# Peptides against a protein of PDB entry 4ASU: the designs that were tried, part 153

Target 1, 270 residues: chain A of PDB entry 4ASU
Amino acid sequence: ATLKDITRRLKSIKNIQKITKSMKMVAAAKYARAERELKPARVYGVGSLALYEKADIKTPEDKKKHLIIGVSSDRGLCGAIHSSVAKQMKSEAANLAAAGKEVKIIGVGDKIRSILHRTHSDQFLVTFKEVGRRPPTFGDASVIALELLNSGYEFDEGSIIFNRFRSVISYKTEEKPIFSLDTISSAESMSIYDDIDADVLRNYQEYSLANIIYYSLKESTTSEQSARMTAMDNASKNASEMIDKLTLTFNRTRQAVITKELIEIISGAA
Target 2, 83 residues: chain B of PDB entry 4ASU
Amino acid sequence: FTFASPTQVFFNSANVRQVDVPTQTGAFGILAAHVPTLQVLRPGLVVVHAEDGTTSKYFVSSGSVTVNADSSVQLLAEEAVTL

## One batch from the design tools (peptide; made by RFdiffusion4, then SolubleMPNN)

Design b2_p18_3_s2 (from b2_p18_3, 11 letters changed)
Fold by OpenDDE base, seed 1:
Structure b2_p18_3_s2 (fold): chain B 270 residues (1-270), chain C 83 residues (1-83), chain A 18 residues (1-18)
Amino acid sequence: as target 1 above (270 residues)
Amino acid sequence: as target 2 above (83 residues)
Amino acid sequence: SKAIEEFNKKIAEALAKK
């Protein structure tokens, strides 16, 4: 490689490093906000799931319709955030299919569809786009919940799959259950709850679904921003290492050129 | 007793004496050992009576309240403000 | 050299998707 080639590469990598550093800072700011907003959202979401955990709601085996909701975003450059969710969705879908269940999929964020379109296109009910540009709101979750409930697809049970935030360096893909109104109303474990009006139960379930979706979005967003920050940091470090290597190569090449020129002068070959 | 909105936590696994909630079927007081129930909130006043006798008032919008068999309570409002 | 090119390509692709 000529000195010019090395210089061009150095310039390119330095520019990339500037971009990745800038992106890291942006991700860091978004992460800080997301983490702050996750604290109450987690209490709220976990509170919403408490009924299902405590009542030990089980879906009868004869029920065959299963819904999988995958939660991620539209935005890339965040490591394995999308692939982790998609991988678990695929695994769950395969297991359910093997058990003779009908599986339908909802994607929250365009990246889920992008990954699963080729293999699972027929199973997709809907994909929600424009996820991840702005922090998710409860209104956003309510819209998703309402669209699901009004989709006409009568599922018996479902799973919402998302990345739960653990720390700045760790997330875990998790699954939480979603139950249909019919499943909840028919569950034996629900008999201990006083005579609940059908309309009340329906409304309750609508809130529950919105709550869990909101929770999942907040967990996903925090995980994503953290992962993006880490990815950009790693990219910046890798760029730095490459700059160092190329700089060494440049210096060696420059010395070789100078030496060659000196030899030519001394030998009388100029 | 847990009382939260999507953006704010008011109580997290706290012990309280009584919680008065506005529901679509009517306002009721949740006491110790209240029977399990599910209700949806209507806009109105929530009153939390602490064990020390302190009373806190909140205005809530829509949401849900769950009383479980283990006496745990989840009050989840879409919006809530301290009064 | 190949590693640099792959890195540059990956970043370029990532930036183009923004």
Scores: peptide ipSAE 0.019, ipTM 0.872, DockQ to the pose 0.011
Fold by OpenDDE base, seed 4:
Structure b2_p18_3_s2 (fold): chain B 270 residues (1-270), chain C 83 residues (1-83), chain A 18 residues (1-18)
Amino acid sequence: as target 1 above (270 residues)
Amino acid sequence: as target 2 above (83 residues)
Amino acid sequence: SKAIEEFNKKIAEALAKK
């Protein structure tokens, strides 16, 4: 490689390192905020799921319509965040299909669609875009919930798949159940709640859906920012190592060029 | 007893004597042996009576309240503020 | 870990092509 080639490569890598370092800092700031906002969101979301856990709501086997909601974002450069969700969505979809269920998919974030569109295009109901630029709000979750409920797809049960935050270095892709109003209303385990007005139950279910979506968004966001921070840190370190190697090569090549020039001067060959 | 909004936690698995909640069907008090129920919140006053006799007041917007068979309660408000 | 490695690989490849 010529000195010119090495110099160009060094410049390129140094620029990339600056970008990745900057992105790391941005991700770190967003992570810190996301983690703070996740604390109450987790209590809120887990509280909403408590009914389903305690009531042990079961969907009858004859009910065949299943909705999968994958939660991620539009933003890349965050390691396996999107692929992990997509992988679990694929697995779940395949398992449900094998069980004779009809599966429809909702993607929260454009990355889900980007990964699954070719293989699951016919199963997609809707993809929510513009996710991940700002921290998710309950309003955002409510919009998603409303659009889902207005989609016209009458699912019996569903699965929301998202990355749950564990630590700065760990997340886990998890699945939580969602149930239709009809499934909740018909569940035998709900008999202890039987004095509930139908309108009340409908409204309750709407809040429940919004709550779980909000929770999933907060978990996903925290996981994503943490993963991005880690990815950018690793990229910066790798760039640093490459810069060091190329710098050594540059120095060696420079010395060789100088030596060659000196020899040419001494030999009178100019 | 759990009482939270999306952005704030007021009670997390706490033991309380009574919680008064505003629902679409009216305000009711939740006691330790309250029957299981699901309700939707209307804008109004939540009053939490602690075991020590202290009373805390909150204004809530929309949301839900769940009373389970195990006497656990989840009060989830879209917005809530301490009064 | 694998995804980070893949990302790093992609970055490295992109850096190697320039």
Scores: peptide ipSAE 0.021, ipTM 0.879, DockQ to the pose 0.011
Fold by OpenDDE base, seed 5:
Structure b2_p18_3_s2 (fold): chain B 270 residues (1-270), chain C 83 residues (1-83), chain A 18 residues (1-18)
Amino acid sequence: as target 1 above (270 residues)
Amino acid sequence: as target 2 above (83 residues)
Amino acid sequence: SKAIEEFNKKIAEALAKK
């Protein structure tokens, strides 16, 4: 490589490093906010899931329609965040298909679609885009819930798959159940609950769905921002190492050029 | 007893004497050993009676309340404010 | 390292789309 080539490469990498450092700072700020907002959201979301855990709602085996909701975002550069969700979605879809279930997929965030569109295009009901630019709100979750409920797909049960935040260095892809109104209404385990008006139960289920989606979005966002921060930090460090290596190469090449020029002068071959 | 909104937690697995909630079918008090039920909140006043005799008041917009067989209660409001 | 080159390429592509 010529000195010019090395210099150009150095400049390019230095610019990339500046960008990655900036992105790290942005991700850090978003992470800090997301983590703060996750605390109440987790209590809220876990509280909503408590019914399903305590009531031990079971879907009859003869029910065949299953919905998979994958929760991620539109934005890349966050490590394995999207691929982890997609991997679990694929696994779940395959298991359900093997069990003779009909599987439909909803993607929250365009990245899920981008990963799965070739292999699972026929199973996609809808993909929600414009996820991840701003922190998710309960309103956003409600919109998703409403669209799901109005999609016309009468699922019996479902799975929401998302990355649960553990720490700045760790997330875990998890699955939580989603049940249709009919499944909840017909569940034997619900018999212990007093006679619930059908309209009340419908409204309750709508809130429950929105709550769970909201929770999943908050977990996903926190995980994503943390992962992005880490990815950008790693990128910045890698860039630094490359700069050091290229600088050494530059110095060596420069010395070689000087030596060659001196030899040419001395030999009269110039 | 858990009482939370998406953005704020008021009670997290706390022991309380009584919680009065506004539901679409009417306001009712949740006491110890209340029968399991599911209700939807209407806009209104939530009153939490603590074991120490203190009373806290909240306004809620909408949401759900769950009373489970194990006496756990989840009051989940879309919006809630302390009064 | 191939990994660094791939990363740089991904970043460049991501930046070019903005």
Scores: peptide ipSAE 0.020, ipTM 0.883, DockQ to the pose 0.012
Fold by OpenDDE base, seed 2:
Structure b2_p18_3_s2 (fold): chain B 270 residues (1-270), chain C 83 residues (1-83), chain A 18 residues (1-18)
Amino acid sequence: as target 1 above (270 residues)
Amino acid sequence: as target 2 above (83 residues)
Amino acid sequence: SKAIEEFNKKIAEALAKK
């Protein structure tokens, strides 16, 4: 490689490093905010899920319609965030299909659709786009919940799959159950809850769905920003190492050129 | 007893004496060992009576309240403010 | 974003060749 080629490559990598460093800082700021907002959201969301855990709601085996909701975003450059969710969605879909269940899929964020489009396009009901530009609000979750309930797909049970935040360096893909109103109302375990009006139960379920979606969005967002921060940090470090290597190569090549020129001068071959 | 909104936690697994909640069917008090129930909140006042005799008041917009068989209570408001 | 992905790929390839 000529000195000119090395110089050009160095300049390119240095520019990329500047970009990755900037992106890291942006991700760090978004992460810090997301983590702060996740604290109350987690209490809220876990509280909403408490009923389903405690009531041990079971779906009858003869019920065959299952909904899978994958939660991620539209934005890339965040490591395995999207692929982890998609992988678990695929696994769950395959298991349910093997059990003779009908499976439909909803994607929250365009990246889920991008990954699953070729293999699962016929199973998609809807994909929610424009996810991840702004922090998710309860209003956003409510809109998603309402669209799901009004989709006309009468599922019996479902699964919401998202990345749960554990730490700055760790997330885990989780699955939480979603139940239809009919499944909840018919569950034997619900008999202990006295005098529940049907309208009350319907409204309760709407809140529950919105709550779970909101919780999943907050967990996903925090996980994503953390993963992006890490990815950009790694990219910046890798760029730094490459710059060092290329700088050494440049110096060696420069010395070789100088030596050659000196030899040419001394030999009179000029 | 857990009382939270999407953006704020007021109580997290706390022991309380009584919680008065505004529901669509009317206001009722949740006492220790209350029967399991599900209710939807209407806009109104939540009053939390602590074991030490202190009383805290909150205004809520909407949401849900769950009383479980294990006496755990989840009060989840869409919006809530301390008064 | 494509440039960054290409860069990351190139970096990964360059690191793998050592």
Scores: peptide ipSAE 0.019, ipTM 0.872, DockQ to the pose 0.010

Design b2_p18_3_s3 (from b2_p18_3, 12 letters changed)
Fold by OpenDDE base, seed 1:
Structure b2_p18_3_s3 (fold): chain B 270 residues (1-270), chain C 83 residues (1-83), chain A 18 residues (1-18)
Amino acid sequence: as target 1 above (270 residues)
Amino acid sequence: as target 2 above (83 residues)
Amino acid sequence: SAAVEAFNARIAAALEAA
C-alpha cells in the first residue's frame, strides 16, 4: 500500500470514529432518559402482571391458538438486542408447534420482521414500524393493543418477548404471558375473585394488555439504548486501535521510502 | 398498596388503612381485609387513608384496581394527579 | 544538487500527506 492509500484509509477510519463517538453520546443521553422513565413504568407494568402471576392462570391443553409478540425496534447498531428477541421467538414458536399449537406472531419494530421474514413470514399477523425513534408512550402501547384485539385472531394464550433492563451493561430476554378474555374468565383460579361483571373483565383485560405492552416497550428501549451505547463505545475503541496500527504502518512505510531515496542518492542513480 | 401511573409512582408496596376508588359501578372503599376483586376506574377522586391518619387525594382518569387474595392492592391509572 | 532537491520535495510531500 502506498502512503497515499494509508492516509486515505486513516482519514476514513477517523471519520467513522467521530460518527461512532457522536452516536455513543446520543445513545447515552437517550439511555439516561429511558432509565428515568423506566422506573415508574416498571412499577406500573409489574403491577399489571401481578394478577396473572398470583392467579396462576392456566390455559387448557386443548386450546391451540398461541400468540407471540416480539418487542424490539427499527434501529440497528445495538449489538444482540434484536437477535436475542428473535432467537427466543424462534425457540418458542418451535416448541409450540411441536406441541401441536397454532402460532401467530406480532412484531413490534421492523427488525423482528427483517430477521424472521424468511422462516416465519406465514405466521406474521402484523408488524409495527416506526419504533425506536422516539420514546414509547402509553398511547403507542394502546394503539398496538387495539390493533391486536381487532386483528381477528382469537388467541387463547400468548407470550410477549422483550429485553428486560438489568444494568447499563446487562439485559435479559424475558417472556411474559398474555391471556385472552376467555382464558381469564374460564380460569379456575379466578373463582376467588368476587362476582365480576363480564364487561368489567373485558375492559380490565384490554387495559392490562396495553399496560404490559407499554412496560415491555420501556424495558426494551432502555436495554436498546444501553446496548447501543456499549456497541458504539466498542466500535470507537476498535477504530482507535486500527488508527494506531495504520499510523505505525504509515511511519514504517515513510521511513522505507526515505531510506530508498537516500540509497539512490548515494549510489548516484540520481 | 401500589398506586401508579405510567409516568409516576404514588405508592409502592405501602401499608394503608383504606383506599376509596371511583369505579364504573360506583365508588367503593378498599379495606385491609377486602375480598379479592377486579374493577375498572372511571374518572374521579381517589382517597388514600394512611395508617397514621393522613389522607391524600388524587384525581385519576381511566385505569384498573386489583385486590388480590394476599390483600395486596394494585391501583393503576392512565393519568393521575395529586390534589 | 538536483537529486537532493528532488529528495527534499518528496519528503515534504510525504510529510504533508500525514
Scores: peptide ipSAE 0.006, ipTM 0.804, DockQ to the pose 0.004
Fold by OpenDDE base, seed 4:
Structure b2_p18_3_s3 (fold): chain B 270 residues (1-270), chain C 83 residues (1-83), chain A 18 residues (1-18)
Amino acid sequence: as target 1 above (270 residues)
Amino acid sequence: as target 2 above (83 residues)
Amino acid sequence: SAAVEAFNARIAAALEAA
């Protein structure tokens, strides 16, 4: 490689390193915020899921309509965040299909659609875009919940799939159940909850859905920012190593060129 | 007893004597042996009576309240503020 | 880790293409 080629490559890598370092810093800031906001969101979300856990709501086997909600974002460069969710969505969809269930998919974040469009395009109801630029709010979750409820797809049960935050270096893709109003109202385990007005139950379920979506968004966001921070750090380190290697090569090549030029001058061959 | 908003936790698995909640069907007090129920919150006052006799007041917006068979309670408000 | 590796590979490829 000529000195010019090496120099060009060095410049390119240095620019990339600057970008990755900047992105790391941005991700770190977003992570710190997300982690703080996740603490109450987790209590809130887990509280909302408590009914489903305690009531042990079971969907009858004859009910065939299943909704899968995959939660991620529009933003890349965050390791396996999107692929992990998509992988679990695929697995769940396949398992449900094998069980004779009808599966529809909602993607929260454009990356889910990007990954699953080729194989599951017919199963997609809607994809929510513009996710991940700003921290998710309860309002955002409410919009998603409302859109889902108004989608016209009358599911019996569903699964929300998202990355649960464990630590700055760890997340786990998890699934939480979503139940339709009809499924909850007809569940035998709900018999202990006496005299629930149908309208009250409907409203309750709307809140529950919004709550769960909000929780999933907060978990996902925290996981994503952490993963991005790590990915950008790794990218920066890799770039640094390449810069070092190329710098050494540059220095060696430069010396060789100088030596050659000196020899040409001395020999009178130029 | 758990009482939280999306952004703030007021009580997390705490033992309380009584919680008064404003619901769409009317305000009611949740006691330790309250029957399981699901309710939707209306804007209003929540009063938490602690075991030590202290009372705390909160203003809540919309949300839900769940009383389970195991006497666990989840009060989840969209917005809540201490008064 | 696999995703990080994939990302790193993409960066490396981009660096090689550059």
Scores: peptide ipSAE 0.023, ipTM 0.860, DockQ to the pose 0.011
Fold by OpenDDE base, seed 3:
Structure b2_p18_3_s3 (fold): chain B 270 residues (1-270), chain C 83 residues (1-83), chain A 18 residues (1-18)
Amino acid sequence: as target 1 above (270 residues)
Amino acid sequence: as target 2 above (83 residues)
Amino acid sequence: SAAVEAFNARIAAALEAA
C-alpha cells in the first residue's frame, strides 16, 4: 500500500471513530432514560399479562392461525438486537408450520422486514416503520394494537417476540402470548370470571393488547440502546487499535520509502 | 393489589383492605375474596383503603381492572394522578 | 476481528449513505 493509501484509510477510520464515539454518548443518554421509563412500564406490562398466566388460557389445537409480532426498530448499529429477534421469529414460525399452523408476521421496525423479506415475505401482514427515533409511548402502542385489530387477519393465538432488558450488558429475547378475543371468550378457564359483557371483554382485550405491546416496546428500546452503547464502544476501541496499527505501518512504509530514495540518490540512479 | 399506569406505579403487589373503582358498568368496591371479574375503567375516582385505615384517592382515565381467583387485583390505568 | 471488521464496514456504509 502506498503512503497515500494508508493516509486515506487512516482518515476514514478516524472519522468513523469520531462518529462511533458520538453515537455512544447519544445511546448512553437514551439508555438512561429508557431504563428509568422501563421500571413502571414493566410493572404495568407484567400486570396486564397476569390474567393470561392465572387463567391459563389455552388455544384449542384445531385452531390454526397464529400471529407472530416481532419487536425491534428501524435503527441499526446495535449489535445482535435485530438478528436475535429475527432468529427467534424464524424458529417459532418453523415450529408452528411444522405443527400445521398458518403463520402470519407483523414487524415492528423496518429492520425485521429487512432481515426476513427474502424468506418470509409472503407471511408479512404489515411492517410498522418509524420506530426507534423517539421513545415509545402508550399512544404508539395503541396505534399498533389498533392496526393489528383492524388488519382483518383473524388469528387464534399469537406471540410477541422482543428483547427483554436484563442489564446494561445483557438482554434476552423472549416471547409473550397474544390471544384473540374469540380465544379468550371461549376459554374454559375464563368461566370463573363473572358474567363479562361482550363489549367489556372486547374493550378489555384492546387495552390488554396495547399494554403488552407497550411493555414490549419499552423492553426492546432499553435493550437496544444498551446494546448500541456497547456496540459503539467496541467499535471505537477497534477503530483505535486499527489506527495504531495503520500508524505503525505508515511509519514503516515512510522509512522504507526514504531509505529507497536515499539509496537511489547514492547509487546515482536519480 | 397492583395499581399502575404506563409511567407510574402506585401499588405493587400490596395488601389493601378495599379498592373502589369506576367502571363502565358502574363503580364497585373490591373487597377481600371478591369474585373474579374483568372490568374496563371509565374516567373517575379510585379510592384505595389501606389496612391501616388510611385512604388514598386517585383520578384515573381509561384502563382495565382484573380481579383474579387468588384475590390478586391488577388496576391498570392509561393515566392516573394522585389527588 | 472479522466480526469487528464487518461491523466497521457496516458503519462505514451507513455513514456514506447518510
Scores: peptide ipSAE 0.021, ipTM 0.875, DockQ to the pose 0.012
Fold by OpenDDE base, seed 5:
Structure b2_p18_3_s3 (fold): chain B 270 residues (1-270), chain C 83 residues (1-83), chain A 18 residues (1-18)
Amino acid sequence: as target 1 above (270 residues)
Amino acid sequence: as target 2 above (83 residues)
Amino acid sequence: SAAVEAFNARIAAALEAA
């Protein structure tokens, strides 16, 4: 490689490093916010799931309609955030299909669709885009919940798949159940609950769905920002290493060029 | 007893004496041995009676209340503020 | 390394696409 080639490459990598460092800082800021906002959101979300855990709601075997909600975002450069969700969605879909269930998919975030559209396009009900530019709000979750409920797909049970935040360096792809109004109302385990008005139960279910979606979005966002921060840090470090190597190569090449030129001068003078 | 909004936690697995909640079907007082039930909140006042005798008041917009068989309660409001 | 270069190339491509 010529000195010019090495210089060009150095310049390019240095520019990339600047960008990745900047992105790291942005991700760090977003992460800090997300983590703060996740604390109450987790309590809220876990609270909303308490009924399902305590009631141990089971769907009858004859019920075949299953909904998978994958929660991610539109934004890349965050490691395995999207692929982890997609992988689990695929696995779940395959398992359900093998069990004779009908599976439909909702993607929260465009990346889910991007990964699964080729293999699962027929199973997609809807993909929600414009996820990840701003922190998710309960309003956002409510919109998603409402759209799902109005989709006309009468699922019996479902799974919401998202990345749960563990720490700045770790997340875990989780699955939580979602249930239809009919499933909840007909569940034997719900018999211990006092006679609940149908309208009340419907409204309750709407909140429950919005709650879990909101929770999943907050977990996903925090995980994503953390992962992005890590990815950008790694990118910056890798760039640094490359810069060092290329700098050494540059210096060596420069010396060789100088030596060659000197020899030519000396030889020409002889 | 858990009382939270999406953005704020007021009580997290706390022991309380009584919680009064505004529901669409009317006023609802939750005691330790209350039967399991599901309710939807209407805009109004939540009153939490702590074991120490203190009373806290909150305004909630909407949401849900769950009373489980194990006496756990989840009060989940879309919006809530301390009064 | 080739791996590092490939990674940086992917990042660069992603940045250009954004």
Scores: peptide ipSAE 0.019, ipTM 0.869, DockQ to the pose 0.012

